Peptides against a protein of PDB entry 6J54. Designs and how they scored, part 58

Target 1, 223 residues: chain A of PDB entry 6J54
Amino acid sequence: NENLFASFIAPTMMGLPIVTLIIMFPSLLFPTPKRLINNRTISIQQWLIQLTSKQMMAIHNQKGQTWSLMLMSLIMFIGSTNILGLLPHSFTPTTQLSMNLGMAIPLWSATVFTGFRYKTKTSLAHFLPQGTPALLIPMLVIIETISLFIQPVALAVRLTANITAGHLLIHLIGGATLALLNINTMTAFITFTILILLTILEFAVALIQAYVFTLLVSLYLHD
Target 2, 42 residues: chain B of PDB entry 6J54
Amino acid sequence: QFQFTGIKKYFNSYTLTGRMNCVLATYGGIALLVLYFKLRSK

## One batch from the design tools (peptide)

Design b1_p25_2_s1 (made by RFdiffusion4, then SolubleMPNN; from b1_p25_2, 20 letters changed)
Fold by OpenDDE base, seed 2:
Structure b1_p25_2_s1 (fold): chain B 223 residues (1-223), chain C 42 residues (1-42), chain A 25 residues (1-25)
Amino acid sequence: as target 1 above (223 residues)
Amino acid sequence: as target 2 above (42 residues)
Amino acid sequence: LLSELLKYLAELLAKIAELFQLLLL
């Protein structure tokens, strides 16, 4: 049973954590532009970043746009790590709940505190939706307060669960295909086809989850 | 616009200020309840 | 803006769900 989760164990070599290197590796894929007209790959990357930044920051005012750099770096990091994690026999740091919590909790706290600092009245009013019957106000405020504290947990768990589940499925089906190669070639071929389709889906999920994670962080900032 | 009079002016679920006051009142009430039970234990 | 973002998220999730259904069936 533990063999199924072997890919999720933090890799170490000679007692040294390789996880740090794995986390830093995606940064090498995004070099800083030095020329007015860069290579095609860099130009495409910059173009994508600009498009995503415009879409993400369209919700925020000028003060909120100060977070653009942080949010874009976040989406690039999560997206790149998720995509790299789909490589054969790769380790995805984002499958670790601890990592996602480490990102979610500070970012969520920052957004909440920023909201309370600059828009205290609106932030406090957010705990009570408009049009609530008077008798339900105290209960609803409590529920909304609890909901607020669940946000960082949900943010981290959502990302972790989706990526982890995808990886598990890929490994399980992949293992099944290998096992069936010597048993029934036809069934193995079918299973292999499913695996290919699933991997394509997981590529999409990887990008979407990165986007959702960043989007929710920005949304909490907007309040 | 809703014109509220009396207590409804300060505590309502429609205006921003009213919602804020309701939230503060609820938190204050909870805090007082917790304080009451804590002091009653002594 | 929040509603629009939620709609976009819902659409993305729907697309993912459709893909999952296609893969499972």
Scores: peptide ipSAE 0.109, ipTM 0.722, DockQ to the pose 0.022
Fold by OpenDDE base, seed 4:
Formats: structure tokens, C-alpha cells, sequence
Structure b1_p25_2_s1 (fold): chain B 223 residues (1-223), chain C 42 residues (1-42), chain A 25 residues (1-25)
């Protein structure tokens, strides 16, 4: 159904890519505080950022704490875009694999290179699990090396697949409800109820995927 | 703790240094194999 | 830390699975 995937096509107006504006829009929802005592909305946002920052960065040393700003900005970006994408007839940039790869690859490479710079011995040792039989060492090192390069791809695909699958399901059930309105009202009501429950689930998934993405990046940094 | 002697002291899967050396040796071996096959095909 | 993260992820996935199961019921 090409019509089903039409909602995931990059939107353009007059040939101009409005996707750039959509990506930048969530930043407007998080203004910088200018007062000692801000309004309730900004205070809640800062509290959430502080809470998530403490939770994610608790596993890192002081040098790892320097990444807190970037990681928090990442989770806020992904989370906000995912939530905004659940609005009717909205486009979610995070449903695009290219977008997620564009975030995952640089962040992953930065974490890996940072690990090699500061913890060279430990980073190299991660390619060989402790206690491995001597005969399996060469093959296992190769497997672990391949596994390392799959990490950024898995990170991007996981986020893309989860968000895209949720949107597809919402559109499918939503379309089914509209089609059944004139055929069977009772069945349409049931499908509508499922749609409501699904949308609630997708709100949770949107936040969880944002958290998981950022957490995994943080984990790779910690090694 | 483990006490290793000889080659096992440098190439073991239990110590951090030993694991590092094993990884480096593996990469070195693969690089040499790739070079060998590339030179063999001429 | 990785094991703890994996446990946390597993718990989250379990919660999601439970929600899906409730939606299917």
C-alpha cells in the first residue's frame, strides 16, 4: 500500500525541503531559562533534564560527565520529535533511517575513539572476552570486531523500526476505523478503542526509544 | 590471581594485558594473511 | 554496568510486551 507509506515521505513545499524546519521545531519547545524562578513549564523541563542526567551519567566518571550536555540534548531531541510525530498528519524525522544513522554513526564513532584514546588497553581487551579458550581466540576476536561495527547500525535501526512500526499501525487501524464507519458501527467502535490504546502505547514507546538510544550511546562511552 | 609463565604470560585470556596482546596478534595475523594473498595473486 | 543496562532494557521490553498483550486481549 503506497498510500500507507506516503505519510513517511519527506515533505516538501514548492520544492523546498521543509524537513529541516520540522527537525528544528522541537528546539522551540525548550527555551533557555532567563530568570531565577522560571515559569512552571520551564521548571518542569529543567527538572526532567536534571533527573535524567543524574540517572544516565551516574555510571560515568568525571571525564565521562563532560558528555552530559550532548547526551541530554540528544534525548530531548529524539524524545520531542517522537512525541510530536504522534500528532495527526505529522511527519516524524526519526522515522527516516538516514536521520537516525546520521545521529548514530558520529556518536558511536566518537565514543569508540574516545575509548581508544583514554582507555586503550581496556578497549582493545573488549574484543576478547575473559576466559576464552585459546583455540577460539582468533575467531572470537573477529566476531567481536564485526559486532562492534554492527552497533551503530543496530542503534539506528532499532529506533527507526520501533517508531515507524508504531506509526504504521496507527495509520492502518485509523484507516480501518474510517472504512468501517459506514459498514459496521459496532466494529468501528472496537477498532477505535484499539486505536486509542495503541496511541497510548506509542507515547510510551516514543519516550522509551529515546531513552534507550541515548543510554546505549552512553554505555558505549563508558565501555 | 592467575600466575602465567612463558608465552601464556603475554598471551592469555584472563589478564588485561594478555587479552590486549591476543587482539593485537590476531589483527596482525589477519593483516599478514591479507598481504600474503594479495601478493600471491600478484 | 552493561549487565544492569541489559536487565533494565529487558524489564522495559517486558513492560511493553505486557502492554501489547493487554491490547490484544
Amino acid sequence: as target 1 above (223 residues)
Amino acid sequence: as target 2 above (42 residues)
Amino acid sequence: LLSELLKYLAELLAKIAELFQLLLL
Scores: peptide ipSAE 0.088, ipTM 0.718, DockQ to the pose 0.021
Fold by OpenDDE base, seed 1:
Structure b1_p25_2_s1 (fold): chain B 223 residues (1-223), chain C 42 residues (1-42), chain A 25 residues (1-25)
Amino acid sequence: as target 1 above (223 residues)
Amino acid sequence: as target 2 above (42 residues)
Amino acid sequence: LLSELLKYLAELLAKIAELFQLLLL
């Protein structure tokens, strides 16, 4: 049981957290372009970044587009860390709820405060949906206020739960496959096939969760 | 498009200003209630 | 915007569910 969760323990070396180095490592995979025509890999990366940027920032005006750099860096960071976390015996920092809360809370607060600063009337009006019956207004405003404060928690838990659950499933099915090798080879082959399919799914989930996380931050900014 | 008169002009759930005023009134009411109970305990 | 967000999330969840169905079936 403890061996299962060993992959989620924050790695340290001589009492110093190497998690910081792990977090910084994905930045090395995205070098800055130096040539007009770069390598094919870099060109594909830049193309993907441009596509995601256009898709995500299409909902924002000129003021909202100021957040483009931060949102793109966020999606690249979360996406890269999630993908690298699927490597064998790797540590995924985004499986740590503390890290995701550390990202979600400041970003959420920044979006909320930005909304109140530049769109005070609209932001305050969002606590009351349009067309609400008069008698339900006080209760609904309270519920919407609570909903607002749940947003950072939901943002962090969604990312953490999806990535962690995926990792756990891979470990469990992988362990079951190894155990079944000596019991029933045919069943082991089936479980191994499921493991491969699940791994492919987790790659997709890793990218989707990064996108959803960034998109929700962007949507909270747009309100 | 909405024709509101009287109190509904300022407090309605359809216009942006009306919604804002309703929210502010709700928070103000809650704050006053909390203040009342706080002062009552003393 | 909230309705569009919910619609987008629903479509995303449907896509994920479809992927899961492809894996399980």
Scores: peptide ipSAE 0.116, ipTM 0.721, DockQ to the pose 0.021
Fold by OpenDDE base, seed 3:
Structure b1_p25_2_s1 (fold): chain B 223 residues (1-223), chain C 42 residues (1-42), chain A 25 residues (1-25)
Amino acid sequence: as target 1 above (223 residues)
Amino acid sequence: as target 2 above (42 residues)
Amino acid sequence: LLSELLKYLAELLAKIAELFQLLLL
């Protein structure tokens, strides 16, 4: 059904991709504070960023804390795009696997290379868990190597699948609600209630997925 | 508190250095096997 | 570290599951 997936098609205007504008739009929602005491919205944003930053950087040393800006920008970007995607007739770029891979692969490679650059010994040692029986060492090293290369794929697919599934569910329940309006009003009301609760859940999922994505990137940086 | 002697000193799954060497040895072994099969095909 | 992360994710999934259960009731 082409109508069901129409919302996931990359939007274009006059043959030009407007996806770039959509990607840049969330940046407008987070202005740089200029005053000591800012507006309530900006203050809340800063407070949330500080809390998440403290939580995420708690696992890192001072050298790893240099990544705080990048990780916080990442979570803000993904979170904002996911939330904006829940607006009616909106397009979420994070539903596109290509975009998420485009973020996951460079960040993953950066973390891996950073690990090899500054903690070569520890990074190589991570391919073999401590206390492994000698006979299982070769196989386990291979498995851990494969696991490493699956990380960027899993990171991208997890985000894409969760957000896409949520959008599909909202669309389907919404469509069902509209279809049932003329058939059974009571049933339509029930489905509408489910839709409302589902949208609330998807708001939470949107934020959680942003956090998980960023947290995993941070975790990979920590080794 | 780990006292390893001989080759176990360099190749063990308990020390960081030992784990690193085991990983390198595994990769080296795989590389040699791949090389062997490539040369055998000729 | 990984175990703690998994526990945290499990808790989040449990919360989500609870919300879904409320939706299905």
Scores: peptide ipSAE 0.043, ipTM 0.701, DockQ to the pose 0.020

Design b1_p25_2_s2 (made by RFdiffusion4, then SolubleMPNN; from b1_p25_2, 20 letters changed)
Fold by OpenDDE base, seed 2:
Structure b1_p25_2_s2 (fold): chain B 223 residues (1-223), chain C 42 residues (1-42), chain A 25 residues (1-25)
Amino acid sequence: as target 1 above (223 residues)
Amino acid sequence: as target 2 above (42 residues)
Amino acid sequence: LLSELLKALAEELAEIALLQQLALL
């Protein structure tokens, strides 16, 4: 079991953490465009960013659209880190719960405080669903309050758990494939095929989780 | 639209203002309970 | 849109869960 989680240990060189460099590396894959017509890769990236931006910001009004830059940067960061984490023997910072909490808690708090500042009545009213029987109001308000505080935790844990589970499964099947190479080549080939299919699935999961994370943050902002 | 009278004007689960007041009242009640137990323990 | 995204997420998670269960057998 310890060997299975060894891949999730933060990489260090001579005691110095390299995690910072790993976190910053995805930024190099998204250079700022300087031309009106950029390279095909940059154009596709910009197009995807524009499409996702339109989808995410369609929920918000003009004031909420001010958060577009932050939300898009967040999705690009999480998405890129998750995809890069699927490379062989790579380390994904998003598998670290501390990192995800570090992102989720401030963003969640910012959304909640923004809601209280600009939409105080609506924000307070969200603690009590409409049409609640009078006798259930106090209990329901408490439940909704607890639910609010669970939101950042759920947001962070969801992302972490999905990526971690995927990585763990890839490592397990990968290890099994390597072990079976010298035992039964046919079985090893089958296991390897499963590993490839799983890897494709994990690519999709990586993108979906990044999108869900940013979308939920956006939804909490909109309330 | 619901027409409320008396305390229901301020504390209802249908209007935005009513819901807000209910939430505030609930928090206020909890705060008072906590204060009561704190003072009782002293 | 949210419902569709959640459905897509649920499908992916279900597939992962199935694979994990098969891996444990």
Scores: peptide ipSAE 0.218, ipTM 0.734, DockQ to the pose 0.023
Fold by OpenDDE base, seed 5:
Structure b1_p25_2_s2 (fold): chain B 223 residues (1-223), chain C 42 residues (1-42), chain A 25 residues (1-25)
Amino acid sequence: as target 1 above (223 residues)
Amino acid sequence: as target 2 above (42 residues)
Amino acid sequence: LLSELLKALAEELAEIALLQQLALL
């Protein structure tokens, strides 16, 4: 059990945070193209980025499309870090709530403030749904205001919870398989099979959560 | 499509401007209440 | 929507708590 939670402790070497290096490492996996015709791997990466960009920015106007670069960088960062975190005994920075809050809060605030700057009337009108009875207007405005402030919290917690839960489950089942190796080989084999299936699922979850995080930020921008 | 007259013209739940005014009025009311309690405490 | 958001958040937190409890067993 102690070893289980040790994987979530921020790694340090002689008091120096290695976390900074871990966060910067995924950026090395996406080099900038130097040629018109790149390697197959780089071409696939660029193709995927273009597809995701087209899907995410389809709902935005020209002003919203200015945010495409930031949103694409965000999804690439979160996705790459989540995938690397699935390596055995690896540390995922996105499991730390502080990191996710550090990303979610500024991005959310930026989207809200940009909305107020360019679409002031529309943004203010979003606090009151259409067709609301007159007597319920004050209460509903308050509820909607509270809902707005919950958005950054939900965004950060969702990402952290999904990734952390996946890691915990992998470690638990992995520990169970090791414990059952000497007790019953058949049961251990079954548990190991489940572990493999779970790891495949977590790869998918890692990508999906990165996409959902970025998509929600984009949706908040699109008022 | 709805033609509102009087106070309903400025405060309605259907028009964009009306909704905005309702929100501003609500925030203004809350601010006044907070101010009242603050002044009462002193 | 607010109630749904709060419920979703509560469910996610409960799931994490449950996994932590299972880890302690």
Scores: peptide ipSAE 0.231, ipTM 0.749, DockQ to the pose 0.025
Fold by OpenDDE base, seed 4:
Order: C-alpha cells, then structure tokens, then sequence
Structure b1_p25_2_s2 (fold): chain B 223 residues (1-223), chain C 42 residues (1-42), chain A 25 residues (1-25)
C-alpha cells in the first residue's frame, strides 16, 4: 500500500519543501483584471465569482456580507487546488489533513467568535433547541457544545476524505489499467473507460467539496 | 406567543432569553461541579 | 434552512459515495 500513498507524500526538492509553491500556484491562474473589457478567461472567472458570491451571501445580512471576499477567495483556492490535483501525477495539497485543519480551525473560530460578539444572546441560545423537554436540557446543552467543537473536525475531514478517496480510486484504476495492458488489452480498455468516467466525476466532486466547505463556513457565520 | 410565569419565565426552552438562561445555568452548574471535585480531591 | 441544506448536502455526498463504491465493484 506504500505505492498507493506515495502520491500523497509532500514533494521536496533538494530537501526543501516545494509544497508551498504548489499551494501558491493557483493564485497565478486568477489574475486581477486591468481592462474595462477583459479577455474571455478573466471575464468567465469574474462571472463565476459573481454568481457564487450572490448565491452564498444571499443568506447573510449586510454585516455578514463583509465576509464575501474571504469566502470567495476560499472557494477559489480550494476549488482550483482540487482541480489542479487531478492532473496526472500531481500533488493535491488539500489531501493533507493538516492543511485543511489549518484552514478550517481559524475560519470556524472566527465565525464562532463573531457570533458571540454580535449575536451573543442568539449564539448562546443555539446550544439549546426550542421545545426541548426540561429534563433533557442539561444533557442536550452538553451535546450541542460538543457538536460545536466537532464542526471544524468534520469540516476538515469531509474535504480531505472526499478528495483523497477520489485520488486513491483514480490511482488504483489507473494502475490496474496499466497492469492489464500486457495481460488482456480488451479488459484494459474497459478499465480505462471506467477511469475516464471516474475522472469526470472527480472534477465534479472537487468543485462540490470546495463549495460545501465554503458554504458551511458561511452557514456557521449566519448562525 | 408563550406566556410563562415564575421560574419558567426565566428558564424555558421556547423563548430566546429562556434558552440563553438555561445554557448559562448549565455551564454554571458544570463549573460548580468541577470546582467541587477539585476541592474534594484536595 | 440549515437542516434542508444539510439534507441536500448529505444526499449529494451519498450519491458520490455510492458511485465510488460501484466503481470499485
């Protein structure tokens, strides 16, 4: 199984980690527009950002809309990294749980603290659902508190697990295809077809997971 | 919509204030329990 | 609203998981 997980090892050059450069690379794909009418690529990017921004921030008030820039940058980062990770023999930083935790924990804490700062009463009330029987109140408050602390973990694990699972599957099927080339060409062709279909699915998964991650952060902010 | 009297006015699971007070009371109770066990151990 | 969004998310994740499992078979 070492061969399977070898693709998830952080790459290094001359003993120096190049993962930092890999993480920064997607930023080059989204240049800042300088013209009134930009080229097609930039225009499409801006259009997509605008659409996603409107969709995600529709649930927020004016104060919550201040987070739009950060949330949009987050989705662009995660989405771009996930898509780039599907390139042949590429390394996806988002498969690293440490990275996702590094993003999830600060964002989650920020949302929780902002909630307590501006909506203290409402935030405290969220630890107790409405209509709870009186005898179950103490236990439910404890459970809800624990649930709150599980949120960043769930956020990170969800993203990591989905992307990692997809990559593993692609590698497994790809490896099987290569192995079957010398055994049975017909079966190898079938396996290759499955691989292509799987890669298409993973592209969709990559975008969905990026969206879900940002959406959940946004929802936590909304309280 | 809900009219509560007495203790239920301050501690209920239906009103916002009531829920808040219940949460605070729960945390306070837990804190007191922790304090009790800490003092008991010594 | 949150519950509905979570349900929708769960459904999407379930579908993806199912597709992945079917691909492995």
Amino acid sequence: as target 1 above (223 residues)
Amino acid sequence: as target 2 above (42 residues)
Amino acid sequence: LLSELLKALAEELAEIALLQQLALL
Scores: peptide ipSAE 0.196, ipTM 0.738, DockQ to the pose 0.023
Fold by OpenDDE base, seed 3:
Structure b1_p25_2_s2 (fold): chain B 223 residues (1-223), chain C 42 residues (1-42), chain A 25 residues (1-25)
Amino acid sequence: as target 1 above (223 residues)
Amino acid sequence: as target 2 above (42 residues)
Amino acid sequence: LLSELLKALAEELAEIALLQQLALL
């Protein structure tokens, strides 16, 4: 039990948190382009950013497109950290709920405040769905208000739970594979195959969760 | 398209303005209730 | 719009969860 969760312990060296360095490391993987025709890796990165930006900003009007830089940086950060976390013996900062809350709450509050600032009438109207019977208005407004405050929690927990669950599964299956190597090699091979498939899935999950996190933030901005 | 008269013109669930006013009224009502219970306790 | 997106997201998460559970078996 303790051995399984040891990978989720925040790494420290001499009492100093190395987590800060780990969080900053992904930024080094995305250098700023300086040439018209960049390296293949940079070109692919730019292409992916452009595609995701096009998809996300299609929801927003011109004013909402101002948030494109923030949203793209967010997806790049979360995506890169999640992928790097799938490396063997790696620590993913996004598995820490505190970090995800630290990202989700400010971004959520920013989207809500932006909505109230520029679309006050629409934002207030969202607390009451259209066509609600008059008798249910007070209750529904309360429920919708509660729903609004649950959004940042759901956003953070979703990201944390998905990444953490994936890591746990990889460790469990990996541990089972190692244990079965001494017992039955054939069964261990099957388990290893499952582990490979699971790791591929987790790579996809890592990207999807980054996208979903950013998309929901963008969606809350659009209200 | 919606023709509301009287108080329903300002407090309805179909128009944008009506929904906004309903939300504000609900919050105001809750605030008054909280205030009432707070003052009653003293 | 939000409700539909949430439903779609929930379905996707459910599928992922199911796949993870199957992987543990």
Scores: peptide ipSAE 0.197, ipTM 0.738, DockQ to the pose 0.024

Design b1_p25_2_s3 (made by RFdiffusion4, then SolubleMPNN; from b1_p25_2, 19 letters changed)
Fold by OpenDDE base, seed 5:
Structure b1_p25_2_s3 (fold): chain B 223 residues (1-223), chain C 42 residues (1-42), chain A 25 residues (1-25)
Amino acid sequence: as target 1 above (223 residues)
Amino acid sequence: as target 2 above (42 residues)
Amino acid sequence: TFSLLLEALARELAEIAALFEELAL
């Protein structure tokens, strides 16, 4: 059982943190284009980035489109780290709540402060929905204020919980499959099938969570 | 367009300005309450 | 296993709380 959680401990070598190198590794998988017509793999990658960029920035004005580089880098970073984390015996930095909070809080704060800077009246009015009865105004404003402060926490916890839960399930079902191989072959085959289906699901979840995280940051900027 | 007169012009839940003023009034009220309890405890 | 997970989560939350305390000072 202790071995199940050992994969979530930050790896160190010779007393130096290897986590910094692990975080930088995904950047090597995305080389910068040097030619007008690039290789097929680079062309597909750039095409996907352009498509996702167009979809995410469609809801933003010209001022909001300045955030395109940051948002696209964020989705690529989270997506790549999540996929690489599904490799056997790999460490996923996004399973650490501290890292996700370190990304969520500054981005959330930047979106909120940007809203107050350029759209002060609209941002303040957002704390009170239109048509609220007069008696419910103070309570609703308080609730909406609390809701605002829950946003960065929900953003970080959602990503961390989904990735961590996926990793735990893969390890648990994998361990159960190995244990059942010596007990009942039929049950082991069923469990192994579930493991395969779960791994496919986790690949999808890894990409979806990267997209949702970036989308919510973008949505908070739009509001 | 909603046309409000008197106090409803500044404090309403339908106009943008009215909603903003309601929010500011709520925060101001809470701040005053916190200040009152802080001064009372001293 | 579940208790160990909760303990690990509690440790992570405690570290985050300590970081917030340092930022508040």
Scores: peptide ipSAE 0.121, ipTM 0.701, DockQ to the pose 0.035
Fold by OpenDDE base, seed 3:
Structure b1_p25_2_s3 (fold): chain B 223 residues (1-223), chain C 42 residues (1-42), chain A 25 residues (1-25)
Amino acid sequence: as target 1 above (223 residues)
Amino acid sequence: as target 2 above (42 residues)
Amino acid sequence: TFSLLLEALARELAEIAALFEELAL
């Protein structure tokens, strides 16, 4: 049991948290371009950033596009941390709900406040869906208000649960594979194949969850 | 497109302004209810 | 509050892991 959850414990060295260094490490993997034609790796990174930026910011007006830097940095941070977390014996900060809440709550608050500041009428109107019967208005407004406050929690929990569950499954299936090697080699081979497929899936999930997290923040800004 | 008269002009679920006013009225009503119960308990 | 949430999450995960270990053995 201790070995399975060891990867989820925040690492410390001599009582000092090294989590700060781990969080800052992904930033070193994305250097700023200095040349007109950069290395292949940097060019691919810039291309991906441009594509994702174009897709996510297409739904926003000119004022909303000012958030492009924040949203792109967010997706790059979460995506890179999730991918790095799939490396053996690595710690993923995004498995910590505290960190994800720390990102979700401020971003959600910022989007909500921005909405109330620049689109006050529309933002207030979102608490009541269009065409609601008059008798259901008070109840529906309350429900929509509760729904709004659940958004940051759902955002953080979704990211945490997806990444944590993926890591847990990899560890469990991996452990089962190792245990079955001494019992039945054929069954161990089957479980190993499942592990490979699951690992590929988790790579995709890592990127998708980063995208979904950023997209939802963007959608809250659009609303 | 929507022809509302009287109170329905300001409090409706179809127009943007009407929806906003309904939301504000709901919050105001809840606030008054909370205030009433708070004052009653004293 | 965050520490309490993390502890709660860790406990739940530990229970799940224990169940999987029992099933795997």
Scores: peptide ipSAE 0.051, ipTM 0.691, DockQ to the pose 0.022
Fold by OpenDDE base, seed 4:
Structure b1_p25_2_s3 (fold): chain B 223 residues (1-223), chain C 42 residues (1-42), chain A 25 residues (1-25)
Amino acid sequence: as target 1 above (223 residues)
Amino acid sequence: as target 2 above (42 residues)
Amino acid sequence: TFSLLLEALARELAEIAALFEELAL
């Protein structure tokens, strides 16, 4: 089991944590455009950012559009880190619940405070759904309050669990494939095929989880 | 389009203002309960 | 093996929780 979770331990070099460098590495993959007509890779990146920005910010008013830069940076960060984490023998910072909580809690609190600042009446009214019977009002307000505080936890755990589970499956199936190479080559080949299919799935999951995380933050802002 | 009279005008689950008041009343009630138990424990 | 995985996960979560407690204190 220690070997199974060894890949999730924060790496250190000479006693110094290199996690900071790993976290900052994805930023190097997205250089700022310097020309009107950039390289194909940069152009594709900018196009994707614009596309996702238009899609995510379509639900927001002009005031909500101010969050576009933050949300786009967030999705690019999470997406890039998740994809890079699928490289062999790589460490994924997003598998660490501490990191995801560190991202989720401030963003959630910012959205909640923004809501209370600009839409105080609406935000307070959200604790009570419309049409609630009078006798259930106190209980439902309490439940909704609890639900609010569960949001950052759910946001962090969802991302952590999905990415971690994928990495665990890849590791387990990969280990099984290596073990079966010396036992039954045909079975090892089947297991290897499953590993490839699983890896493709994890690439999709990596992007989806980045999108869902950012989308939920955006939705909390909209509310 | 909802017409409420009396206390229902201020405390209802249909209007935005009514919902807000219900939430505030609930929090106020909880605060009073907490205060009561705090004073009782002393 | 599943129980061992859960135990290992629980240990990691406990370590994270301990770190949060240290930060909160």
Scores: peptide ipSAE 0.099, ipTM 0.706, DockQ to the pose 0.030
Fold by OpenDDE base, seed 2:
Structure b1_p25_2_s3 (fold): chain B 223 residues (1-223), chain C 42 residues (1-42), chain A 25 residues (1-25)
Amino acid sequence: as target 1 above (223 residues)
Amino acid sequence: as target 2 above (42 residues)
Amino acid sequence: TFSLLLEALARELAEIAALFEELAL
């Protein structure tokens, strides 16, 4: 049954990790525009980037819009890696918790430090919700402090768990479908239909998780 | 708007400054407690 | 097969736990 988790092992060639090459590969899919009117593919990409940037940066002031490049690059990276990970026999770097923590912790730290730097009073006030009874203030401040430190963990685990669970389900149902082909063709057809529906769902989840990850980072910056 | 008098002016859960002061007071209290236990253990 | 699946899952969880332990230390 280790075959089920074999796809999540970091690939190596001759003892050298090729994960770096896999992580860098999506960057080749997004070439920089060189012409005023580019190819159809590049034009669509630019259009999507503009739409997403307008939506995500609408909640930020001028100072927050400085983060636009970073946030857009983040969503493009996570989205592209998640979609590419759904290809057969592909390795998804975002299934590795280390990868997601490596993104979540620095971004979370940056948002927290930015908040304390520019909005010190407001940031400190966020540890106490408005209208709290006086007797509950110490306890609630502690809880909110703990909640703050859980944010990067929740951010990384959410992405990792959702993508990993999706991949596991695809592999399990796919394996079951192959096994049932020789036993009962009708049942195999039903299972195959479920597999198709699940695959479509995972495409949606891949994009949504990229969006949610970036949105939450953006939201933490706004707060 | 709420009108606060006395100590409630500085420590309240409604104003931004009041909330900030409450948070600082809480952290200060925790720091003092930790310091107390640290000094007691020595 | 189910036992092997559980062992594989336990191994992955152990690796995750070890990673968290390294981060916490």
Scores: peptide ipSAE 0.099, ipTM 0.703, DockQ to the pose 0.026; fails the geometry check

